Peptides against a protein of PDB entry 5ZK1. Designs and how they scored, part 1

No score or structure here was measured in a lab: all are predicted.

Target 1, 52 residues: chain A of PDB entry 5ZK1
Amino acid sequence: KREVRLMKNREAARECRRKKKEYVKCLENRVAVLENQNKTLIEELKALKDLY
Target 2, 52 residues: chain A of PDB entry 5ZK1 as posed
Amino acid sequence: KREVRLMKNREAARESRRKKKEYVKCLENRVAVLENQNKTLIEELKALKDLY
Positions, changes and structure headers below are counted from each chain's first letter, unless a header gives other numbers.
Peptide ipSAE was made for these designs. It is ipSAE averaged over its two directions, with the distance scale d0 held at 1.0 Angstrom where the peptide's residues are scored. Compare it between designs on one protein only; published cut-offs may not apply.
A fold fails the geometry check if it doesn't show the stated peptide or something in it is severely misdrawn.

## One batch from the design tools (peptide; aimed at target 1 N29)

Design b1_p8_1 (made by RFdiffusion4)
Pose (drawn by RFdiffusion4):
Structure b1_p8_1 (pose): chain A 52 residues (1-52), chain P 8 residues (1-8)
Amino acid sequence: as target 2 above (52 residues)
Amino acid sequence: LEPLPPLP
């Protein structure tokens, strides 16, 4: 039973790594989205201030 | 504005 106990752990480590990396990618993607949103909002604020 | 992607 210990052999399977170790097998399930080995299998679980793969999925854990997959979720880790995927999560990092997700965080980076979010950062890039937030950077583009921020640039757009700032540019619009500059345009509205120049409107006065 | 582009939405944030969902968490995995």

Design b1_p8_1_s1 (made by RFdiffusion4, then SolubleMPNN; from b1_p8_1 with E2L)
Fold by OpenDDE base, seed 5:
Structure b1_p8_1_s1 (fold): chain B 52 residues (1-52), chain A 8 residues (1-8)
Amino acid sequence: as target 1 above (52 residues)
Amino acid sequence: LLPLPPLP
């Protein structure tokens, strides 16, 4: 039936958007952790270079 | 260094 195909398509499109949003949020969290780690390592390297 | 969050 056409209606069942349209329902399944709407459900699949909602799930695709949900998965994309979760993936982007995971990448944003990974970027924030990496940026903070990189900043800390750069500050530590600067402090070591400024000591000698 | 903190571990990275897992990929979904």
Scores: peptide ipSAE 0.315, ipTM 0.863, DockQ to the pose 0.853
OpenDDE base, seeds 1, 2, 3, 4: peptide ipSAE 0.308, 0.301, 0.290, 0.293; ipTM 0.860, 0.858, 0.858, 0.857

Design b1_p8_1_s2 (made by RFdiffusion4, then SolubleMPNN; from b1_p8_1 with E2K)
Fold by OpenDDE base, seed 5:
Structure b1_p8_1_s2 (fold): chain B 52 residues (1-52), chain A 8 residues (1-8)
Amino acid sequence: as target 1 above (52 residues)
Amino acid sequence: LKPLPPLP
């Protein structure tokens, strides 16, 4: 019984680390998209202000 | 504007 509990704990810990890594990668991708959108909008706003 | 990637 003890060995089965230790095995299940190791599996749960591996899955927890996997899910955390996937979540962080998703957030990094969302940040990169938002930063690029924000940069483009700032450049467009600057170009409009520099035109007048 | 590109859509955001979905949450996992």
Scores: peptide ipSAE 0.356, ipTM 0.878, DockQ to the pose 0.850
OpenDDE base, seeds 1, 2, 3, 4: peptide ipSAE 0.350, 0.346, 0.334, 0.337; ipTM 0.875, 0.874, 0.872, 0.871

Design b1_p8_1_s3 (made by RFdiffusion4, then SolubleMPNN)
Fold by OpenDDE base, seed 5:
Structure b1_p8_1_s3 (fold): chain B 52 residues (1-52), chain A 8 residues (1-8)
Amino acid sequence: as target 1 above (52 residues)
Amino acid sequence: LEPLPPLP
């Protein structure tokens, strides 16, 4: 019984680390998209201000 | 503006 509990704990800890890594990667991708969108909007706003 | 990547 003890060995089965230790095995299940190791599996749960591996899955927790995997899910955390996937979540961080998803947030990094969302940040990169938002940064690019923000940059484009700032450049468009500058171009509009420099036109007048 | 492109849609954000979905949350996992």
Scores: peptide ipSAE 0.392, ipTM 0.880, DockQ to the pose 0.841
OpenDDE base, seeds 1, 2, 3, 4: peptide ipSAE 0.377, 0.378, 0.370, 0.361; ipTM 0.877, 0.877, 0.876, 0.871

Design b1_p8_2 (made by RFdiffusion4)
Pose (drawn by RFdiffusion4):
Structure b1_p8_2 (pose): chain A 52 residues (1-52), chain P 8 residues (1-8)
Amino acid sequence: as target 2 above (52 residues)
Amino acid sequence: ELTFLEVE
């Protein structure tokens, strides 16, 4: 039973790594989205201030 | 699942 006990752990480590890399990629994607949103909002604020 | 956003 120990051998399977180790086999399930080995299999679980793969999925854990997959979720880890995927999560990091998700964080970076969110960073890029937030950067673009921030640049757009700042530019619109500059345009509205220049409107006065 | 994770949501990936569109990046322009």

Design b1_p8_2_s1 (made by RFdiffusion4, then SolubleMPNN; from b1_p8_2, 6 letters changed)
Fold by OpenDDE base, seed 5:
Structure b1_p8_2_s1 (fold): chain B 52 residues (1-52), chain A 8 residues (1-8)
Amino acid sequence: as target 1 above (52 residues)
Amino acid sequence: SLEYPKIE
């Protein structure tokens, strides 16, 4: 009984670490996309202001 | 000034 509980806990801890790593990677990718989009929009808005 | 939105 104890060994089976320890095995299940180790499996759950591995899965928790995997999910956390995937979530962080998803956030990093989203940040990089949003930063690039914001940069482009700021450059476009600057170019429009420099015309007037 | 045009600034990046703060990511909360």
Scores: peptide ipSAE 0.086, ipTM 0.668, DockQ to the pose 0.044
OpenDDE base, seeds 1, 2, 3, 4: peptide ipSAE 0.083, 0.083, 0.077, 0.068; ipTM 0.655, 0.654, 0.642, 0.632

Design b1_p8_2_s2 (made by RFdiffusion4, then SolubleMPNN; from b1_p8_2, 5 letters changed)
Fold by OpenDDE base, seed 2:
Structure b1_p8_2_s2 (fold): chain B 52 residues (1-52), chain A 8 residues (1-8)
Amino acid sequence: as target 1 above (52 residues)
Amino acid sequence: ELEYPKIE
């Protein structure tokens, strides 16, 4: 009984770490896309202000 | 036309 509980806990802990790593990678990708869009919009706004 | 990256 104890060994089966320890095995299941180790499996659950591996899966929890995997899901956390995937979630962090998804957030990092979303931040990189948003930062690039924001940079482009700031550069466009600057170019428009430099024309007037 | 400015194509913005899609946020997935």
Scores: peptide ipSAE 0.070, ipTM 0.626, DockQ to the pose 0.163
OpenDDE base, seeds 1, 3, 4, 5: peptide ipSAE 0.058, 0.066, 0.057, 0.034; ipTM 0.664, 0.620, 0.650, 0.546; seed 1 fails the geometry check

Design b1_p8_2_s3 (made by RFdiffusion4, then SolubleMPNN; from b1_p8_2, 5 letters changed)
Fold by OpenDDE base, seed 3:
Structure b1_p8_2_s3 (fold): chain B 52 residues (1-52), chain A 8 residues (1-8)
Amino acid sequence: as target 1 above (52 residues)
Amino acid sequence: SLEFPKIE
């Protein structure tokens, strides 16, 4: 009984760490994309204001 | 047309 509980706890802890790492990576990728989009939009808005 | 980077 004790060994089975320790095994299940180790499996649950591995899965929790995996899911957290995947979620952080997804947020980092989303931030990088949004920062690049924001930079591009600001550059376009400057170029449009310099034409008028 | 400016294509925004796709968010994965």
Scores: peptide ipSAE 0.051, ipTM 0.667, DockQ to the pose 0.168
OpenDDE base, seeds 1, 2, 4, 5: peptide ipSAE 0.050, 0.044, 0.044, 0.043; ipTM 0.665, 0.643, 0.651, 0.654

Design b1_p8_2_s4 (made by RFdiffusion4, then SolubleMPNN; from b1_p8_2, 7 letters changed)
Fold by OpenDDE base, seed 2:
Order: structure tokens, then sequence, then C-alpha cells
Structure b1_p8_2_s4 (fold): chain B 52 residues (1-52), chain A 8 residues (1-8)
């Protein structure tokens, strides 16, 4: 039936949007951690350079 | 040595 195909398509589209949102959140968290690590490494390198 | 968070 056409209605069953449309229902399954709506479910698949909801799941696709959910997975995309979770993937973006994972990338945002990874970027935030990398930016913090990079900032800390730059500050450590600066502090080490200021000792010499 | 600063312990950096692991990115899982």
Amino acid sequence: as target 1 above (52 residues)
Amino acid sequence: SLKYPKID
C-alpha cells in the first residue's frame, strides 16, 4: 500500500535526522576538546619560552 | 605533564 511506504519513509527520514544531529554533536564536542588542548599547549609553550 | 582528556 502507498500509505505504508510513506510511513516507512517518514520513519527513515526521522532516524536520518536524529543520526545527523548526534554526529554533529559528536564533532562539536571533539572540536571543543581539541581547541582547549591546543590553547593549553600554546600557553605551555609560551610559558616555557618565557623561561629562556 | 598535563593530563589531556582523551577524545573517544
Scores: peptide ipSAE 0.064, ipTM 0.635, DockQ to the pose 0.103
OpenDDE base, seeds 1, 3, 4, 5: peptide ipSAE 0.063, 0.063, 0.056, 0.046; ipTM 0.628, 0.634, 0.637, 0.618

Design b1_p8_3 (made by RFdiffusion4)
Pose (drawn by RFdiffusion4):
Structure b1_p8_3 (pose): chain A 52 residues (1-52), chain P 8 residues (1-8)
Amino acid sequence: as target 2 above (52 residues)
Amino acid sequence: EALEESKE
């Protein structure tokens, strides 16, 4: 039973790594999105201030 | 799907 006990753990470590890298890619993607949104909002604020 | 959602 111990051998399977270790086999399930080995399999679980793969999925854990997959979720880890995927999660990090998600974070980075979110960063890039938030950077673009921030730049656009700032530019629009500059344009509205220049409107006065 | 989670990577597509993270890009929006």

Design b1_p8_3_s1 (made by RFdiffusion4, then SolubleMPNN; from b1_p8_3, 3 letters changed)
Fold by OpenDDE base, seed 3:
Structure b1_p8_3_s1 (fold): chain B 52 residues (1-52), chain A 8 residues (1-8)
Amino acid sequence: as target 1 above (52 residues)
Amino acid sequence: SALEEAKK
């Protein structure tokens, strides 16, 4: 039936958008953690170099 | 996948 196909398409499109949003949020969180770790390591390396 | 479900 045409109505059942349109319902399934709307559900699949919602799920596709949900999965994409969750994946982007996971990447954004990972980038924020890695950027913070990288800043800390650069500051530690600078402090170590400034001792010599 | 959600794309495979949309093609059915």
Scores: peptide ipSAE 0.067, ipTM 0.712, DockQ to the pose 0.034
OpenDDE base, seeds 1, 2, 4, 5: peptide ipSAE 0.066, 0.062, 0.058, 0.056; ipTM 0.693, 0.688, 0.664, 0.669

Design b1_p8_3_s2 (made by RFdiffusion4, then SolubleMPNN; from b1_p8_3, 4 letters changed)
Fold by OpenDDE base, seed 4:
Structure b1_p8_3_s2 (fold): chain B 52 residues (1-52), chain A 8 residues (1-8)
Amino acid sequence: as target 1 above (52 residues)
Amino acid sequence: SSLEEAKK
């Protein structure tokens, strides 16, 4: 039936968009963690250099 | 992938 094919296509397209959104969110979270770690390490290195 | 499934 044509309607069943159109329904399955709409479901697959929704799932593709969902997975893409989740992947982007995982990358954004990883970037935020790495940026914060990098900032902390730079501040620690600066504090150590200021002792000598 | 979900993109490949959506193209079938």
Scores: peptide ipSAE 0.066, ipTM 0.707, DockQ to the pose 0.036
OpenDDE base, seeds 1, 2, 3, 5: peptide ipSAE 0.062, 0.027, 0.029, 0.058; ipTM 0.696, 0.651, 0.656, 0.702; seed 5 fails the geometry check

Design b1_p8_3_s3 (made by RFdiffusion4, then SolubleMPNN; from b1_p8_3, 6 letters changed)
Fold by OpenDDE base, seed 2:
Structure b1_p8_3_s3 (fold): chain B 52 residues (1-52), chain A 8 residues (1-8)
Amino acid sequence: as target 1 above (52 residues)
Amino acid sequence: DRLKEAEK
């Protein structure tokens, strides 16, 4: 009984760490895309202002 | 929130 509970807890803890790592990677990718889009829009706005 | 579901 105790060993089966410890095994299930170890499996649950591995799955929790996996899900957390995947979620952080998804956030990092979203931040990188938004930062690049924001940079591009600022550069385009600057180029447009430098034409007038 | 996905964070609150991963902590349960």
Scores: peptide ipSAE 0.048, ipTM 0.640, DockQ to the pose 0.063
OpenDDE base, seeds 1, 3, 4, 5: peptide ipSAE 0.035, 0.046, 0.036, 0.034; ipTM 0.635, 0.630, 0.633, 0.632

Design b1_p8_3_s4 (made by RFdiffusion4, then SolubleMPNN; from b1_p8_3, 4 letters changed)
Fold by OpenDDE base, seed 5:
Structure b1_p8_3_s4 (fold): chain B 52 residues (1-52), chain A 8 residues (1-8)
Amino acid sequence: as target 1 above (52 residues)
Amino acid sequence: DALEKAKK
């Protein structure tokens, strides 16, 4: 009985770490996309202002 | 000891 509980706890802890790593990677990708979009929009706004 | 109590 104890060994089965320890096995289940180890599996749950591995799954928790996996889910956290996937969530962080999703946030990192989202930040990189938003930073690139923001940079492009700022460059376009500068180019429009430099025409006047 | 907390480790020994956790081993029972």
Scores: peptide ipSAE 0.023, ipTM 0.551, DockQ to the pose 0.014
OpenDDE base, seeds 1, 2, 3, 4: peptide ipSAE 0.020, 0.021, 0.019, 0.021; ipTM 0.515, 0.527, 0.507, 0.535

Design b1_p8_4 (made by RFdiffusion4)
Pose (drawn by RFdiffusion4):
Structure b1_p8_4 (pose): chain A 52 residues (1-52), chain P 8 residues (1-8)
Amino acid sequence: as target 2 above (52 residues)
Amino acid sequence: EVEEELEK
């Protein structure tokens, strides 16, 4: 039974790594989105201030 | 949820 006990752990480590890289990618994607949103909002604030 | 965020 120990051999399977190690086999399931080996298989679980793969999925764990997959979820890890996927999560990182998600974080980066979120960062790029937030950077674009921030730039757009700042530019619009500049335009509204210039409106006065 | 992570897949949806990666589609954004």

Design b1_p8_4_s1 (made by RFdiffusion4, then SolubleMPNN; from b1_p8_4, 3 letters changed)
Fold by OpenDDE base, seed 2:
Structure b1_p8_4_s1 (fold): chain B 52 residues (1-52), chain A 8 residues (1-8)
Amino acid sequence: as target 1 above (52 residues)
Amino acid sequence: SVEEELKL
């Protein structure tokens, strides 16, 4: 009984770490896309202001 | 999926 509980806990802990790593990677990708879009929009707004 | 929901 104890060994089976320890095995299941180790499996659950591996899966929790995997899901956390995937979630962080998705957030990092979302931040990188939003930062790039924001930079592009700021550069376009500067270029438009420099025309007038 | 969490990956699909956070994918832009």
Scores: peptide ipSAE 0.062, ipTM 0.593, DockQ to the pose 0.436
OpenDDE base, seeds 1, 3, 4, 5: peptide ipSAE 0.051, 0.062, 0.031, 0.039; ipTM 0.657, 0.597, 0.584, 0.588

Design b1_p8_4_s2 (made by RFdiffusion4, then SolubleMPNN; from b1_p8_4 with E3K E4K)
Fold by OpenDDE base, seed 5:
Structure b1_p8_4_s2 (fold): chain B 52 residues (1-52), chain A 8 residues (1-8)
Amino acid sequence: as target 1 above (52 residues)
Amino acid sequence: EVKKELEK
């Protein structure tokens, strides 16, 4: 009984670490996309303001 | 620019 509980805990801890790593990677990718979009929009707004 | 930071 103890060994089965320790095995299940190790599996749950591995899965928790995997999910956390995937979530962080998803956030990093989303930040990088938003930063690039924001840069482009700022450059477009600057170009539009420089025309008037 | 986004492609160079993901290869580390």
Scores: peptide ipSAE 0.031, ipTM 0.491, DockQ to the pose 0.084
OpenDDE base, seeds 1, 2, 3, 4: peptide ipSAE 0.020, 0.025, 0.026, 0.025; ipTM 0.535, 0.511, 0.517, 0.511

Design b1_p8_4_s3 (made by RFdiffusion4, then SolubleMPNN; from b1_p8_4, 3 letters changed)
Fold by OpenDDE base, seed 3:
Structure b1_p8_4_s3 (fold): chain B 52 residues (1-52), chain A 8 residues (1-8)
Amino acid sequence: as target 1 above (52 residues)
Amino acid sequence: EVEEILKL
């Protein structure tokens, strides 16, 4: 009984660390895409203002 | 890039 509980806890802890790493990577990628899009939109808005 | 964000 004790060994089975320790095994299940180790599996749950591995899965929790995996899911947390995937979620952090998703947020990092989302931030990088949004920062790049905002940079491009600011550059386009400057170029449009310099034409008029 | 955007498609990988939507899959998580």
Scores: peptide ipSAE 0.048, ipTM 0.578, DockQ to the pose 0.242
OpenDDE base, seeds 1, 2, 4, 5: peptide ipSAE 0.045, 0.047, 0.036, 0.046; ipTM 0.575, 0.566, 0.586, 0.575

Design b1_p8_4_s4 (made by RFdiffusion4, then SolubleMPNN; from b1_p8_4 with E4K K8L)
Fold by OpenDDE base, seed 3:
Structure b1_p8_4_s4 (fold): chain B 52 residues (1-52), chain A 8 residues (1-8)
Amino acid sequence: as target 1 above (52 residues)
Amino acid sequence: EVEKELEL
């Protein structure tokens, strides 16, 4: 009984770490996209101001 | 050691 509980707990802990890593990667990708979009919009706004 | 699940 104890060995089966320890095996199931190790499997659950591996899956928890996997899900956390995937969630962090999703947030990092979203931040990188938003930072690039903000940079482009700021550059476009500068270029428009430099025309007047 | 017993590994625990972490809540997000």
Scores: peptide ipSAE 0.062, ipTM 0.707, DockQ to the pose 0.041
OpenDDE base, seeds 1, 2, 4, 5: peptide ipSAE 0.056, 0.060, 0.061, 0.061; ipTM 0.678, 0.694, 0.685, 0.690

Design b1_p8_5 (made by RFdiffusion4)
Pose (drawn by RFdiffusion4):
Structure b1_p8_5 (pose): chain A 52 residues (1-52), chain P 8 residues (1-8)
Amino acid sequence: as target 2 above (52 residues)
Amino acid sequence: SPEFSFPE
C-alpha cells in the first residue's frame, strides 16, 4: 500500500506544478492588462484636463 | 482590450 501511497503523491506533484505555472501566467497576464488599463485611463485624464 | 485570465 505504501507504493501506491507514493504513486499518488508523484502524480499530485505534476498537477501541482501545472497549476503553479498556470497561476503565474495568470498573474502576469493580469499585470499586463492592468498596465494597459492604467495607461489608457491616464491618457484620458490628460485629455479631459486639457479640455478645460 | 485585453481581458483578465483565470487559472483552473

Design b1_p8_5_s1 (made by RFdiffusion4, then SolubleMPNN; from b1_p8_5, 6 letters changed)
Fold by OpenDDE base, seed 3:
Structure b1_p8_5_s1 (fold): chain B 52 residues (1-52), chain A 8 residues (1-8)
Amino acid sequence: as target 1 above (52 residues)
Amino acid sequence: MPKLLYPK
């Protein structure tokens, strides 16, 4: 009984760490995409203001 | 644009 509980706990802890790593990687990618989009939109808005 | 990998 004890060894089976320790095995299940180790599996659950591995899965929790995997899901956390995937979530952080998703947030990092979202931030990088949004920062690049904001940079492009600011450059486009500047170019449009410099024309008028 | 690469699709955002939302956590399931």
Scores: peptide ipSAE 0.086, ipTM 0.574, DockQ to the pose 0.617
OpenDDE base, seeds 1, 2, 4, 5: peptide ipSAE 0.082, 0.065, 0.057, 0.081; ipTM 0.667, 0.566, 0.462, 0.666

Design b1_p8_5_s2 (made by RFdiffusion4, then SolubleMPNN; from b1_p8_5, 6 letters changed)
Fold by OpenDDE base, seed 3:
Structure b1_p8_5_s2 (fold): chain B 52 residues (1-52), chain A 8 residues (1-8)
Amino acid sequence: as target 1 above (52 residues)
Amino acid sequence: MLKLSYPT
């Protein structure tokens, strides 16, 4: 009984670390996309202001 | 837009 509980805890801890790593990677990718979009929009807004 | 859920 004790060994089975320790195995299940090790499995749950591995799965928690996996989900956390996937979440961080998803945040990093979203930040990179939003930073690139923001840069492009600022450049477009500057070009439009320099025309008028 | 992908919804990010915190890992529980």
Scores: peptide ipSAE 0.073, ipTM 0.692, DockQ to the pose 0.222
OpenDDE base, seeds 1, 2, 4, 5: peptide ipSAE 0.064, 0.062, 0.060, 0.059; ipTM 0.680, 0.676, 0.664, 0.674

Design b1_p8_5_s3 (made by RFdiffusion4, then SolubleMPNN; from b1_p8_5, 5 letters changed)
Fold by OpenDDE base, seed 2:
Structure b1_p8_5_s3 (fold): chain B 52 residues (1-52), chain A 8 residues (1-8)
Amino acid sequence: as target 1 above (52 residues)
Amino acid sequence: MPELLYPK
């Protein structure tokens, strides 16, 4: 009984760490996309202001 | 929040 509980707990802990790593990677990708979009929009706004 | 499955 104890060994089966420890095995299931090790599996649950592995899955929790996997899901956390995937979530962090999703956030990092979203931040990188938003930072690039923000940079592009600032550059476009600057180019538009330098035209007028 | 992903549930922190603390191994008890």
Scores: peptide ipSAE 0.115, ipTM 0.724, DockQ to the pose 0.044
OpenDDE base, seeds 1, 3, 4, 5: peptide ipSAE 0.111, 0.112, 0.112, 0.113; ipTM 0.721, 0.713, 0.715, 0.714

Design b1_p8_5_s4 (made by RFdiffusion4, then SolubleMPNN; from b1_p8_5, 5 letters changed)
Fold by OpenDDE base, seed 1:
Order: C-alpha cells, then sequence, then structure tokens
Structure b1_p8_5_s4 (fold): chain B 52 residues (1-52), chain A 8 residues (1-8)
C-alpha cells in the first residue's frame, strides 16, 4: 500500500511540474506577442502624430 | 516600456 501511494505521488508531481512549465511558457509567449503589438501600435500612433 | 506591462 505505501509504495503504490509514493509512486502515484511521484507521477502526479511530475505531471504538475510539466503542466506548470507549459503554462509559464504559454504566458511568456503571450506577453512577448502583446509587448510587440503594443510597441507597433505606439510607433504607428507616433508616426500619425508626426503627420498632423 | 508602458507602466501597465510591468505592474510592480
Amino acid sequence: as target 1 above (52 residues)
Amino acid sequence: MPQFLYPK
């Protein structure tokens, strides 16, 4: 009984770490996209303001 | 960088 619980806990802990790593990577990618889009929009807004 | 991208 004890060894089976320890194996299941090790498997659950591996899966938890995998899911956390994937979630962090998804957030990092989303931040990088939003930062780039925001930079482009600020540059476009500047270029429009420099025309008027 | 705009302050809203990196809230403290």
Scores: peptide ipSAE 0.052, ipTM 0.574, DockQ to the pose 0.066
OpenDDE base, seeds 2, 3, 4, 5: peptide ipSAE 0.049, 0.043, 0.030, 0.047; ipTM 0.597, 0.562, 0.552, 0.549

Design b1_p8_6 (made by RFdiffusion4)
Pose (drawn by RFdiffusion4):
Structure b1_p8_6 (pose): chain A 52 residues (1-52), chain P 8 residues (1-8)
Amino acid sequence: as target 2 above (52 residues)
Amino acid sequence: PEEFLHPE
């Protein structure tokens, strides 16, 4: 029973790594989205201020 | 508009 106990752990480590890398990719994607949104909002604020 | 990725 210990052999399977180790087998399930080995399998679980793979999925854990997959979720880890995927999560990091998600975080970076969110960062790039937030950077683009921020640049767009700042530019619009500049344009509205110049409107006065 | 851009969208966030969600992990599985």

Design b1_p8_6_s1 (made by RFdiffusion4, then SolubleMPNN; from b1_p8_6, 5 letters changed)
Fold by OpenDDE base, seed 1:
Structure b1_p8_6_s1 (fold): chain B 52 residues (1-52), chain A 8 residues (1-8)
Amino acid sequence: as target 1 above (52 residues)
Amino acid sequence: ELKFLVPK
């Protein structure tokens, strides 16, 4: 009984670390896309303001 | 700086 509980805890801890890594990677990708879009929109708005 | 995005 004790060994089975320790095995299940190790499996749950591995899965928790995996899910956290996947979530961080999803956030990093979203930040990179939003930073690129924001940079482009700022450059477009600057170019528009330099015309008027 | 976003200060240029405010219309004067």
Scores: peptide ipSAE 0.060, ipTM 0.620, DockQ to the pose 0.027
OpenDDE base, seeds 2, 3, 4, 5: peptide ipSAE 0.052, 0.050, 0.039, 0.049; ipTM 0.671, 0.673, 0.651, 0.674

Design b1_p8_6_s2 (made by RFdiffusion4, then SolubleMPNN; from b1_p8_6, 5 letters changed)
Fold by OpenDDE base, seed 5:
Structure b1_p8_6_s2 (fold): chain B 52 residues (1-52), chain A 8 residues (1-8)
Amino acid sequence: as target 1 above (52 residues)
Amino acid sequence: MLKFLVPK
């Protein structure tokens, strides 16, 4: 009985760490996309201001 | 000047 509980806890802890790593990677990718989009929008806004 | 605060 004790060993089965320890095994299940190790599996749950591995799965929790996997999900956290995937979530962080998803956030990092989203940040990189938003930073690129913001850079492009700032460059476009600068070009529009330099024309007026 | 729009300051984009990137939340950590």
Scores: peptide ipSAE 0.030, ipTM 0.579, DockQ to the pose 0.069
OpenDDE base, seeds 1, 2, 3, 4: peptide ipSAE 0.028, 0.029, 0.026, 0.023; ipTM 0.594, 0.561, 0.515, 0.594

Design b1_p8_6_s3 (made by RFdiffusion4, then SolubleMPNN; from b1_p8_6, 4 letters changed)
Fold by OpenDDE base, seed 5:
Structure b1_p8_6_s3 (fold): chain B 52 residues (1-52), chain A 8 residues (1-8)
Amino acid sequence: as target 1 above (52 residues)
Amino acid sequence: MLEFLVPK
């Protein structure tokens, strides 16, 4: 009985770490996309201001 | 100047 509980806890802890790593990677990718979009929008806004 | 605070 004790060993089965320890095995299940190790599996749950591995799965929790996997999900956290995937979530962080998803956030990092989203940040990189938003930073690129913001850079482009700032460059476009600058070009529009330099025309006026 | 629009300062984008990127939350870490």
Scores: peptide ipSAE 0.034, ipTM 0.582, DockQ to the pose 0.070
OpenDDE base, seeds 1, 2, 3, 4: peptide ipSAE 0.032, 0.031, 0.026, 0.033; ipTM 0.574, 0.557, 0.505, 0.644

Design b1_p8_6_s4 (made by RFdiffusion4, then SolubleMPNN; from b1_p8_6, 5 letters changed)
Fold by OpenDDE base, seed 5:
Structure b1_p8_6_s4 (fold): chain B 52 residues (1-52), chain A 8 residues (1-8)
Amino acid sequence: as target 1 above (52 residues)
Amino acid sequence: ELKFLVPR
């Protein structure tokens, strides 16, 4: 009984670490896309403002 | 005045 509980805990801990790593990678990718989009929009708004 | 957050 104890060994089975320790095995299940190790599996749950591995899965928790995997899910966390995937979630962080998804956030990093979303931040990179938003930072690039924000840069382009700022450059466009600056170019429009410099015309007036 | 539009304040822009400069992206990295």
Scores: peptide ipSAE 0.046, ipTM 0.684, DockQ to the pose 0.045
OpenDDE base, seeds 1, 2, 3, 4: peptide ipSAE 0.043, 0.044, 0.044, 0.039; ipTM 0.682, 0.680, 0.678, 0.664

Design b1_p8_7 (made by RFdiffusion4)
Pose (drawn by RFdiffusion4):
Structure b1_p8_7 (pose): chain A 52 residues (1-52), chain P 8 residues (1-8)
Amino acid sequence: as target 2 above (52 residues)
Amino acid sequence: SHFLFPSP
């Protein structure tokens, strides 16, 4: 039973790594989105201030 | 653009 005990752990480590890298990719994507949103909002604020 | 979320 110990062999399967180790087999399930080996399999679980793969999925864990997959979820890890996927999560990092998600964080980076969120960062890029937030950077674009920030640039757009700042530019609009500059335009509205110039409107006065 | 939208945020990505991890799969189940």

Design b1_p8_7_s1 (made by RFdiffusion4, then SolubleMPNN; from b1_p8_7, 3 letters changed)
Fold by OpenDDE base, seed 5:
Structure b1_p8_7_s1 (fold): chain B 52 residues (1-52), chain A 8 residues (1-8)
Amino acid sequence: as target 1 above (52 residues)
Amino acid sequence: MEFLYPSP
């Protein structure tokens, strides 16, 4: 009984670490996309302001 | 120009 509980806890802890790593990678990718979009929008807004 | 969204 004890060993089976320890095995299940180790499996749950591995899965928790995997999910956390995937979530962080998803956030990093989202940040990189948003930073690029923000840069483009700032450049477009600058170009529009330089016309007036 | 300020960033429209702060980097998190």
Scores: peptide ipSAE 0.065, ipTM 0.690, DockQ to the pose 0.057
OpenDDE base, seeds 1, 2, 3, 4: peptide ipSAE 0.041, 0.048, 0.048, 0.027; ipTM 0.641, 0.665, 0.660, 0.600

